Peptides against a protein of PDB entry 4DOW. Designs and how they scored, part 120

Target 1, 157 residues: chain A of PDB entry 4DOW
Amino acid sequence: TFSWVGRPLPNRKQFQQMYREICMKINDGSEIHIKVGQFVLIQGEDNKKPYVAKLIELFQNGAEVPPKKCARVQWFVRFLEIPVSKRHLLGRSPPAQEIFWYDCSDWDNKINVETIIGPVQVVALAPEEVIPVDQKSEETLFVKLSWNKKDFAPLPP

## One batch from the design tools (peptide; made by RFdiffusion4, then SolubleMPNN)

Design b2_p26_4_s1 (from b2_p26_4, 19 letters changed)
Fold by OpenDDE base, seed 3:
Structure b2_p26_4_s1 (fold): chain B 157 residues (1-157), chain A 26 residues (1-26)
Amino acid sequence: as target 1 above (157 residues)
Amino acid sequence: SEEEKKELEKEIKERSKKIEEEKKSW
């Protein structure tokens, strides 16, 4: 179950109420608060790893009946999602914790918040910085580069 | 409700399908 936290933000968009924070209630009764700017795991197909995304906006879509709690996200791509024929373009074997900023607008970036599994930690690193392979950091993902369907590139600003 | 769950599952499936189709163009 998801519920809005706080009052709607000032918004000029018709049929949308924007929020800064949403509360996710877990089955054990605990609550997790997720804010705009944080990273989340989004449910994919069975037997596949969840999608990784950054929350850009949280909003209620009043144009739908009933209104839906939605998020606009920036997608990330896992290395294994890159075609085998293009993986060599990275020039190295990435650790399992590395993800890539998806630098394309062709994916629908509007999601139902109910598809959010939970928060995840994503750390941006400079290309020269080493990804810590410490066992204690297995839950942390790292991003150094973008993927634009053709090649790897530096992260967009 | 069970209906809501089915609708959510459908949405997830449709999204995943679109993403996977796009990946084929890479």
Scores: peptide ipSAE 0.564, ipTM 0.916, DockQ to the pose 0.616
Fold by OpenDDE base, seed 1:
Structure b2_p26_4_s1 (fold): chain B 157 residues (1-157), chain A 26 residues (1-26)
Amino acid sequence: as target 1 above (157 residues)
Amino acid sequence: SEEEKKELEKEIKERSKKIEEEKKSW
């Protein structure tokens, strides 16, 4: 179950109410708060790893009946999602924890918040920084580069 | 509701399909 936290933010869009934070209730009765700017795991197909995304906007879409709780996201891609023929362009073998900023607008960036599995920690690193691979960071993902369908590049601003 | 669940499943499936098709063009 998802519920809005706080008051709607001022916006100029008709039929949309924007929020900064949403509350996710888990089966054990605990609550997790997720804010704009945080990273989340999003449900994919069965037997596939969840998608990784950054929350850019949280909004209720009042144009739909019933109103839908939505998010606009920035997608990330995992190394194994990159075609085998292009993986060599990275010039190294990345750890499983490395993800890439998807520098394209081809994917629909609007999601139902109900597809959010939960928050995930994503750490941005400079290209020269070493990704720490230890047991303590097993749940942490790291981003150093972007992927633009053709090549790897520095992270966008 | 069951209807909401079905709609959610449909959305997940459609998104995944679109993403996978896009990946084929890479």
Scores: peptide ipSAE 0.572, ipTM 0.918, DockQ to the pose 0.680
Fold by OpenDDE base, seed 5:
Structure b2_p26_4_s1 (fold): chain B 157 residues (1-157), chain A 26 residues (1-26)
Amino acid sequence: as target 1 above (157 residues)
Amino acid sequence: SEEEKKELEKEIKERSKKIEEEKKSW
């Protein structure tokens, strides 16, 4: 289950209440707090790996019946999501921990928070930095480049 | 509820379809 943490932010859009933080209650009864700016795993189809996203906004959409707890996100792309014909453009074989910033601002970036599986650690690295592939960082994802539907490029400023 | 679960599953499927359609443009 998901519940808002704290009071709504002052600047309200019509039929929307914005929040800084949401609480996710998991099966063991523990609670995980997720804030704007953090990275999360989003549920995909059962046979696919979860999507990776950065939370940009948290809001309740009061125009919907019933109201939905929503998030606006920045999407990331896993290497295996890249078409086979384009993978060679990376020029290297990436580790499994590498993801790519999806450089597309006009695409639908709204999700239902109920599709969030949980938080994930994402670390931005410079191109020259080596991705650590040790046991300590096995759950950490790393981003060095963007994907813009056609090619790999440096991360947006 | 079971109905809420089904609705969530539907939403996940719809989102996944949209993502896959986007990927076809790559």
Scores: peptide ipSAE 0.567, ipTM 0.915, DockQ to the pose 0.572
Fold by OpenDDE base, seed 4:
Structure b2_p26_4_s1 (fold): chain B 157 residues (1-157), chain A 26 residues (1-26)
Amino acid sequence: as target 1 above (157 residues)
Amino acid sequence: SEEEKKELEKEIKERSKKIEEEKKSW
């Protein structure tokens, strides 16, 4: 169950109410608040790892019937999602915790918030920084590079 | 509701399909 936190933000988008924060009620009755700018795991198909995304915008789309709680996200890609034929372009074997910024401007970045599994920690690192692979960071993902369908590149500004 | 669950599952599936199609373009 998802509910908006706070009042809608001022915006000029017709039929849309924008929010800064959403509350996710978990099965145990606890609540998790997720804000714009945080990272989330998004449900994939069965037997697939969740997708990783950064929340860019939270909004209710009133143009839909019924109104839909949506998010605009920045997608990330896991290394194993990269085609085998192109993985060599990275020039190294990344740790399992490494994800890549999906650098594609025309890609659909809207999701239903109900597909959010929960928050996840994502840390941006400089290329020279080492990804810590310890037990304490097992739940933390790291991003150093982007993927633009063709090659790996430095992170966008 | 069960209907809502089914619709969500459908949406997840459709989204996943779209993502997989995108990956094919890589």
Scores: peptide ipSAE 0.558, ipTM 0.912, DockQ to the pose 0.610

Design b2_p26_4_s2 (from b2_p26_4, 20 letters changed)
Fold by OpenDDE base, seed 3:
Structure b2_p26_4_s2 (fold): chain B 157 residues (1-157), chain A 26 residues (1-26)
Amino acid sequence: as target 1 above (157 residues)
Amino acid sequence: DEEEKKELEEFIKERSKKIEEEQKSW
């Protein structure tokens, strides 16, 4: 169950109410607050790893009936989500914890908040920095590069 | 409740399929 935290932000967009924070109620009764700018795991197909995204906007879409709680996101991709024919362009074998900033606008970046599994820690690193491969850090994802369908590149500003 | 759950599951599957297909089409 998801509920808005706080009052709507000033917004000029018709049929949309913007928020900074949403509350996710978990089965055990605990609540997790997720804010714009945080990273989340998004539900994918069964037996697949969840998708990774950064929350850009949280909004209620009043144009839909019934109104839907939505988010606009910046997508990330896992190495195994990149086409096999292009993986060699990285020039190295990345650790399982590495993800890539998806630098294309061809994907729909609007999601229903109900697809959010939970928050995840994503750390941006410089290309020269080493990704920790320790078991203790397995829950943390790391991003060094972007992927734009053509090649890997430095992260966008 | 069950209908809403089904709709959500269908949405997730459709979205996931689209993303995966786009990744493979490159």
Scores: peptide ipSAE 0.192, ipTM 0.735, DockQ to the pose 0.660
Fold by OpenDDE base, seed 1:
Structure b2_p26_4_s2 (fold): chain B 157 residues (1-157), chain A 26 residues (1-26)
Amino acid sequence: as target 1 above (157 residues)
Amino acid sequence: DEEEKKELEEFIKERSKKIEEEQKSW
């Protein structure tokens, strides 16, 4: 179950109410608060790792009936989501914890909040920094580069 | 609940399809 936290933000969009924070209620009754700017795991295919995204906007879409709780996201890609023929462009074998900023606009960046599994920690690193892969950091993902369907590049500002 | 399930399935399907198409395009 998802519910808005706080008052809607002022906006000029006719059919959208924007929010800064959403509450996710888990099966055990506990609550997780997720804010704009945080990273989340998004439901993927069975037996596959979840998708990774950064929350850019949280909004209720009043143009739909019934109104839907939605998010606009910045997508990240896992190495296995990169086309096989282009993986060599990285020039190294990345650890499983490495993800890449998806620097394209061809993907729909609107999601239903019901697809959110939960928050995840994403740490940005400089290209020369080593990704820590100890057991205590298994839940943490790391981003060093962007992927624009053509090549890997430094992270956008 | 059924509608939410359907939307989730459609989302997963669409994302997977895009990934597959991208794999084939290269």
Scores: peptide ipSAE 0.236, ipTM 0.775, DockQ to the pose 0.820
Fold by OpenDDE base, seed 2:
Structure b2_p26_4_s2 (fold): chain B 157 residues (1-157), chain A 26 residues (1-26)
Amino acid sequence: as target 1 above (157 residues)
Amino acid sequence: DEEEKKELEEFIKERSKKIEEEQKSW
């Protein structure tokens, strides 16, 4: 279950109430607070790894019936999500922990917060930096490059 | 409760399908 934390932000958007933080209640009764700017795992299809996204905006969509708790996100892609024919453009075999900034506007960047599995740590690295592979970092994802459907490029500022 | 769960499952499935279809169309 999800609930808003704090008061809604000043907003001019019709039928939307914006928030900075949301609370996710887990099965064991514990609560996790997720804020705008944090990274999250989004549920995908069965037997597939979850999607990765950065939260840009949290809002309640009053135009829907019933009203839904939603988020606007910046998408990331895993290497295996990139078309097979274009994977060679990376010029290397990336570790499983590497993800890429999705630099396209063709994807719907609105999600239902109920699809959020939980928070995840994402660390930005320079292209020359080596991704650490140890037991302590297995849960951490790393991003060095963007993907724009044509090629890989350095991360946007 | 069961209806809400079904709606959520359908939403997740549809979202995942759209993302995958776009990736395959590249």
Scores: peptide ipSAE 0.220, ipTM 0.756, DockQ to the pose 0.585; fails the geometry check
Fold by OpenDDE base, seed 4:
Structure b2_p26_4_s2 (fold): chain B 157 residues (1-157), chain A 26 residues (1-26)
Amino acid sequence: as target 1 above (157 residues)
Amino acid sequence: DEEEKKELEEFIKERSKKIEEEQKSW
């Protein structure tokens, strides 16, 4: 289950209440707090790895009946999510921990918070920085480049 | 409840399908 943490943020949108933080209660009763700006894993198909996204906004959508707890996200893509025909454009074989900033607006960036599996650590690296592949921190993902459906590029500022 | 679970599953499935379809269309 998900519940809002704290007071709603000032918002100009009539039917939306914005929040900075949400609490995710896991089956064992433990609670995880997730804040705007953090990265999350989002449920995909059973045979697929979770999607990766950065939380941009957390909001209650009061225009829906019943109101829905939603998030607006910045999407990331895994290398294997990139079309096979385009993968060669990277010019290298990335480690499994590398993800790419999705630099397109064609994807719906609104999600139901209930699709959030949990937080994940994503570290932005400069092009010259090495992705630590052998570190036990296999849970950390790394991003160096963006993908805009046409080519890879440096990360947006 | 079961209905909520079903709705969530359908949502996830639909979203995943959409994303996958977009991936294939690139």
Scores: peptide ipSAE 0.212, ipTM 0.751, DockQ to the pose 0.664

Design b2_p26_4_s3 (from b2_p26_4, 21 letters changed)
Fold by OpenDDE base, seed 3:
Structure b2_p26_4_s3 (fold): chain B 157 residues (1-157), chain A 26 residues (1-26)
Amino acid sequence: as target 1 above (157 residues)
Amino acid sequence: EEEELEKLKKEIEERDAKIKAEQESF
């Protein structure tokens, strides 16, 4: 269950109410608050790992019947989502915790908030920084580069 | 360069296999 937190933000978009924060109620009754600018896991397809995204906007789309709670996101991709024939372009074998900024517009950036599994920690690193492999880092994803379907590019923090 | 590329491709393949195996164990 998802509910808006706080007052809607002033906006000029007709039929859209924008918010800074959404509350996700979990089965055990606990609540998780997710804010614009945070990273989230999005439900993947069957037998696939969740997608990773950064929340850009949270909004209710009043043009839809019934109104839907939506988010605009910046997508990230996992290394294994990159075509096999192009993975070598990275020049190294990445750890499982590394993700890449998806620099393409072919994916729909609008999602239903109901597809959000929960928050996730994403840390931007410089190319020379080493991804930690300690237990505390196992839940953290790391991004150093962007991927535009053609090549990798530096993504400074 | 070709030898290094082949080595890298093999390393990536091995890593991918390991990751997949880990995922299947969950």
Scores: peptide ipSAE 0.361, ipTM 0.822, DockQ to the pose 0.021
Fold by OpenDDE base, seed 5:
Structure b2_p26_4_s3 (fold): chain B 157 residues (1-157), chain A 26 residues (1-26)
Amino acid sequence: as target 1 above (157 residues)
Amino acid sequence: EEEELEKLKKEIEERDAKIKAEQESF
């Protein structure tokens, strides 16, 4: 169950109410608060690994009936989401914890908040920094590069 | 150079198999 936290932000967009924070109630009755700017895991299709995204906006779309709780996101991609024929362009074998900034506009950046599994920690690293592979950071994802469907590149500013 | 590329592709393939078997912890 998802519910808005706080009052809607001042917004001029018709049929949209914007929020800073959403509350996710999980099965054990505990609540997780997720804010704009945080990273989340989003349900994949079937048995695929969850997608990774950064929350850019949280909003209720009043144009839909019934109104839906939505988010606008910046996508990240896992190495396995990159086509097999292009993975060699990385020039190395990445650890499982590495993700890439998705620098493309072909994916819809609007999601239903109900697809959010939970928050995840994402740390940006310089190319020369080593990704920790110890168990202490097992749940942390790391990003060094962007992927634009053609090649890898330094992260956008 | 082509040989090195082939080695890299093999390494990535092996790593991909391992990564695919690893599940997300959350």
Scores: peptide ipSAE 0.368, ipTM 0.817, DockQ to the pose 0.021
Fold by OpenDDE base, seed 4:
Structure b2_p26_4_s3 (fold): chain B 157 residues (1-157), chain A 26 residues (1-26)
Amino acid sequence: as target 1 above (157 residues)
Amino acid sequence: EEEELEKLKKEIEERDAKIKAEQESF
């Protein structure tokens, strides 16, 4: 169950109510609050790891019938989501915790909030910084580079 | 060199296999 937290933000978009925060109620009855700017795991296909995304906007889309709670996201990709034929372009074998900023517009960046599994920690690193592989950081993902379907590049500003 | 590229490809493949195996073990 998802519910908005706080009052809607001032918005010029017709039929949309913008929010800063959403509450996710989990099966155990606990609640997790997720805010714009945080990173989330999005439900993937069966037997695939969840997608990783940064929340850019949280909004209720009143133009839809029924109205839907939605988010606009910046996608990240896992190394295994990159085509096999192009993985070598990274020049190294990345740790499992590394993700890449998806620098393409071919993916729809609008999601239903119901696809959110939960929050995840994503840490941006400089290219020279080492990704921790210890158990303490197993749940943390790290991003150094972008992927634009052609090559890897430094992160966008 | 092509040999270095093939070595890298193999390393990536091995890493991918390891990741897959880890996932299957859960």
Scores: peptide ipSAE 0.365, ipTM 0.819, DockQ to the pose 0.021
Fold by OpenDDE base, seed 2:
Structure b2_p26_4_s3 (fold): chain B 157 residues (1-157), chain A 26 residues (1-26)
Amino acid sequence: as target 1 above (157 residues)
Amino acid sequence: EEEELEKLKKEIEERDAKIKAEQESF
């Protein structure tokens, strides 16, 4: 169950009410609050790890009937989501915790909030920095580079 | 360069297999 936290933000979009925060109620009755700017795991396809995204906007889509709670996201991609023929362009074999900023507009960046599994920690690193291998970092994802379907590049500002 | 590329491709393939196995366990 998802519910808005706080009052709608002032905006000029006729069919969208924007929010800063959403509350996710999980099965044990506990609540997790997720804010714009945080990273989340999104439900993936069967037998695949969840997608990773950064929340850019939280909004109620009034153009749909009934209105739906939505988010606009910045996508990240896992190494296995990159075409096999292009993976060598990385020049290395990445650890499982590495993800890449998806620098393309071909993916729909609008999601239903019901697809959110939960928050996740994403840490940006410089290309020369080493990804920690310790057990404490197993749940932390790391991003060094972007992927634009053609090549890898340094992270955008 | 071709030999290094083949080595890298093999390394990536092995890593992909590990990641896939981890993914199936999720």
Scores: peptide ipSAE 0.362, ipTM 0.820, DockQ to the pose 0.022

Design b2_p26_4_s4 (from b2_p26_4, 19 letters changed)
Fold by OpenDDE base, seed 2:
Structure b2_p26_4_s4 (fold): chain B 157 residues (1-157), chain A 26 residues (1-26)
Amino acid sequence: as target 1 above (157 residues)
Amino acid sequence: SEKEKKELEKEIKERDKKIEEEKESF
């Protein structure tokens, strides 16, 4: 269950009420607050790991019937989501914790908040930095590079 | 809370392991 936290932000979009924060109620009855700028896991397809995204906007879409709680996101991709024929372009075998900034506009960046599984920690690293493998880092994802469907590149500013 | 976040992240991690195991079964 998802509910808005706080008052709508001022905006000029006719059919959208924007928010800074949303509350997610989980199975045990506890509540997790998620804000714009945080990273989340999104429900994946069958037999696939969840997608990773950064929240850019939170909004209620009044143009839909019924109105839906939505988000705009910046997508990240896992190494296994990259086509097999292009994985060699990385030049290394990445650890399971590495993700890549998806630098392409072909994916819909609008999601239903109901697809959010929960928050996740994402840490940006320089290309030369080593990804930690300790127990404290097992739940953390790391991003060094972007992927634009053609090649890997340094992270955008 | 931060504790609730970590507990949820743990559950997600466990599910991810299950998904990976299912993927390897094909």
Scores: peptide ipSAE 0.026, ipTM 0.492, DockQ to the pose 0.045
Fold by OpenDDE base, seed 3:
Structure b2_p26_4_s4 (fold): chain B 157 residues (1-157), chain A 26 residues (1-26)
Amino acid sequence: as target 1 above (157 residues)
Amino acid sequence: SEKEKKELEKEIKERDKKIEEEKESF
């Protein structure tokens, strides 16, 4: 179950009430608060790992009936989500913790918040920085590069 | 809490492992 936290933010977008934070209630009754700017895991397709995204906006979509709780996201891609024929362009074998900034507009960046599995930690690194492989970092994802369906590029600032 | 977040992340990791194991079965 998802519920808005706090008051709607002032905005000029028609049919949208924007929020800064949403509360996710887990089956055990605990609550996790997720804010704009945080990274989340999104439910993948059957037999697929969750997608990774950064929350850009949280909003109630009043244009839909009934109104839906939505988010606008910046997508990331896992290495295994990249077509096999193009993976060689990376020039290296990435660790499992590496993800890539998806620099394309072909994916819908609007999601239903109910597809959010939970928060995840994502850390931006310079290309020369080593991704920690220790046990303490197993839960953290790292991004160094972007992927635009053509090639890998330096991470956007 | 940060603790609950970590517990959830661990659960997700375990789920991911199971999914990968299932893929290898095809």
Scores: peptide ipSAE 0.027, ipTM 0.496, DockQ to the pose 0.045
Fold by OpenDDE base, seed 4:
Structure b2_p26_4_s4 (fold): chain B 157 residues (1-157), chain A 26 residues (1-26)
Amino acid sequence: as target 1 above (157 residues)
Amino acid sequence: SEKEKKELEKEIKERDKKIEEEKESF
């Protein structure tokens, strides 16, 4: 279950109450607090790995009946999600932990918070920095580049 | 070169296979 943490943020968006933080209650009774600006795993399709996203906004959409708890996200894409015909454009074989900033508008960036699996650590690296592939970093994802369906590019500032 | 492209594609394919076989705990 998901519940808002704190009071709504001041905003002028009609029918939207914005929040800074949401609480996710896990089956074992523990609670995880997730804030705007953090990275999350989003439930994938059947037999697919979770999607990766950065939370940009948390809001309750009052225009829907019933109101829904939603998030606006910045998507990331895994290398294996990139079309096979385009993967060569990277010029290298990436480690499994590398993800790419999705620089396209064709994906809906609004999600239901119920699709959030949990938080994940994402670290931005400079192009020359090595992605650590060790036991300690197995749960950490790394981003160096963006993908815009045409080519790879340096990360947005 | 086209040859280099094909070699890289092969390498990527092999790595992809490895990635799919890796037990990632996400």
Scores: peptide ipSAE 0.105, ipTM 0.689, DockQ to the pose 0.022
Fold by OpenDDE base, seed 1:
Structure b2_p26_4_s4 (fold): chain B 157 residues (1-157), chain A 26 residues (1-26)
Amino acid sequence: as target 1 above (157 residues)
Amino acid sequence: SEKEKKELEKEIKERDKKIEEEKESF
């Protein structure tokens, strides 16, 4: 179950109420608050691993009937989501914890909040930094590079 | 809370592992 936290932000967009925070209720009755700017896991397709995204906007879409709780996201891609024919461009075998900033506009960046599985920790690293493989970091994802469907590039600011 | 986030992340990790195992089995 998802519910808005706080008052809607001042917005001139008709039919869209923007929020800074959403509350996710978990099965044990606990509540997790997720804010704009945090990273989340999004439900994948069947046998696919969850997608990774950064929350850019949280909004209620009043143009839909009934209104839907939505988010705009910045997508990340896992190495296995990159086409096999292009993976060699990385020039190395990445650890399982590495993800890439998706620098393309071909993916729909609007999601239903109900597809959010939960928060995830994402750490940006410089290209020269080593991704830690410690047990303590198994839950943490790391990003060094962007992927634009053509090549890998330095991470955007 | 950070504790709640960590607990959820553990659950997600377990789920992710299960998905990967299922993917390898198909």
Scores: peptide ipSAE 0.025, ipTM 0.490, DockQ to the pose 0.044

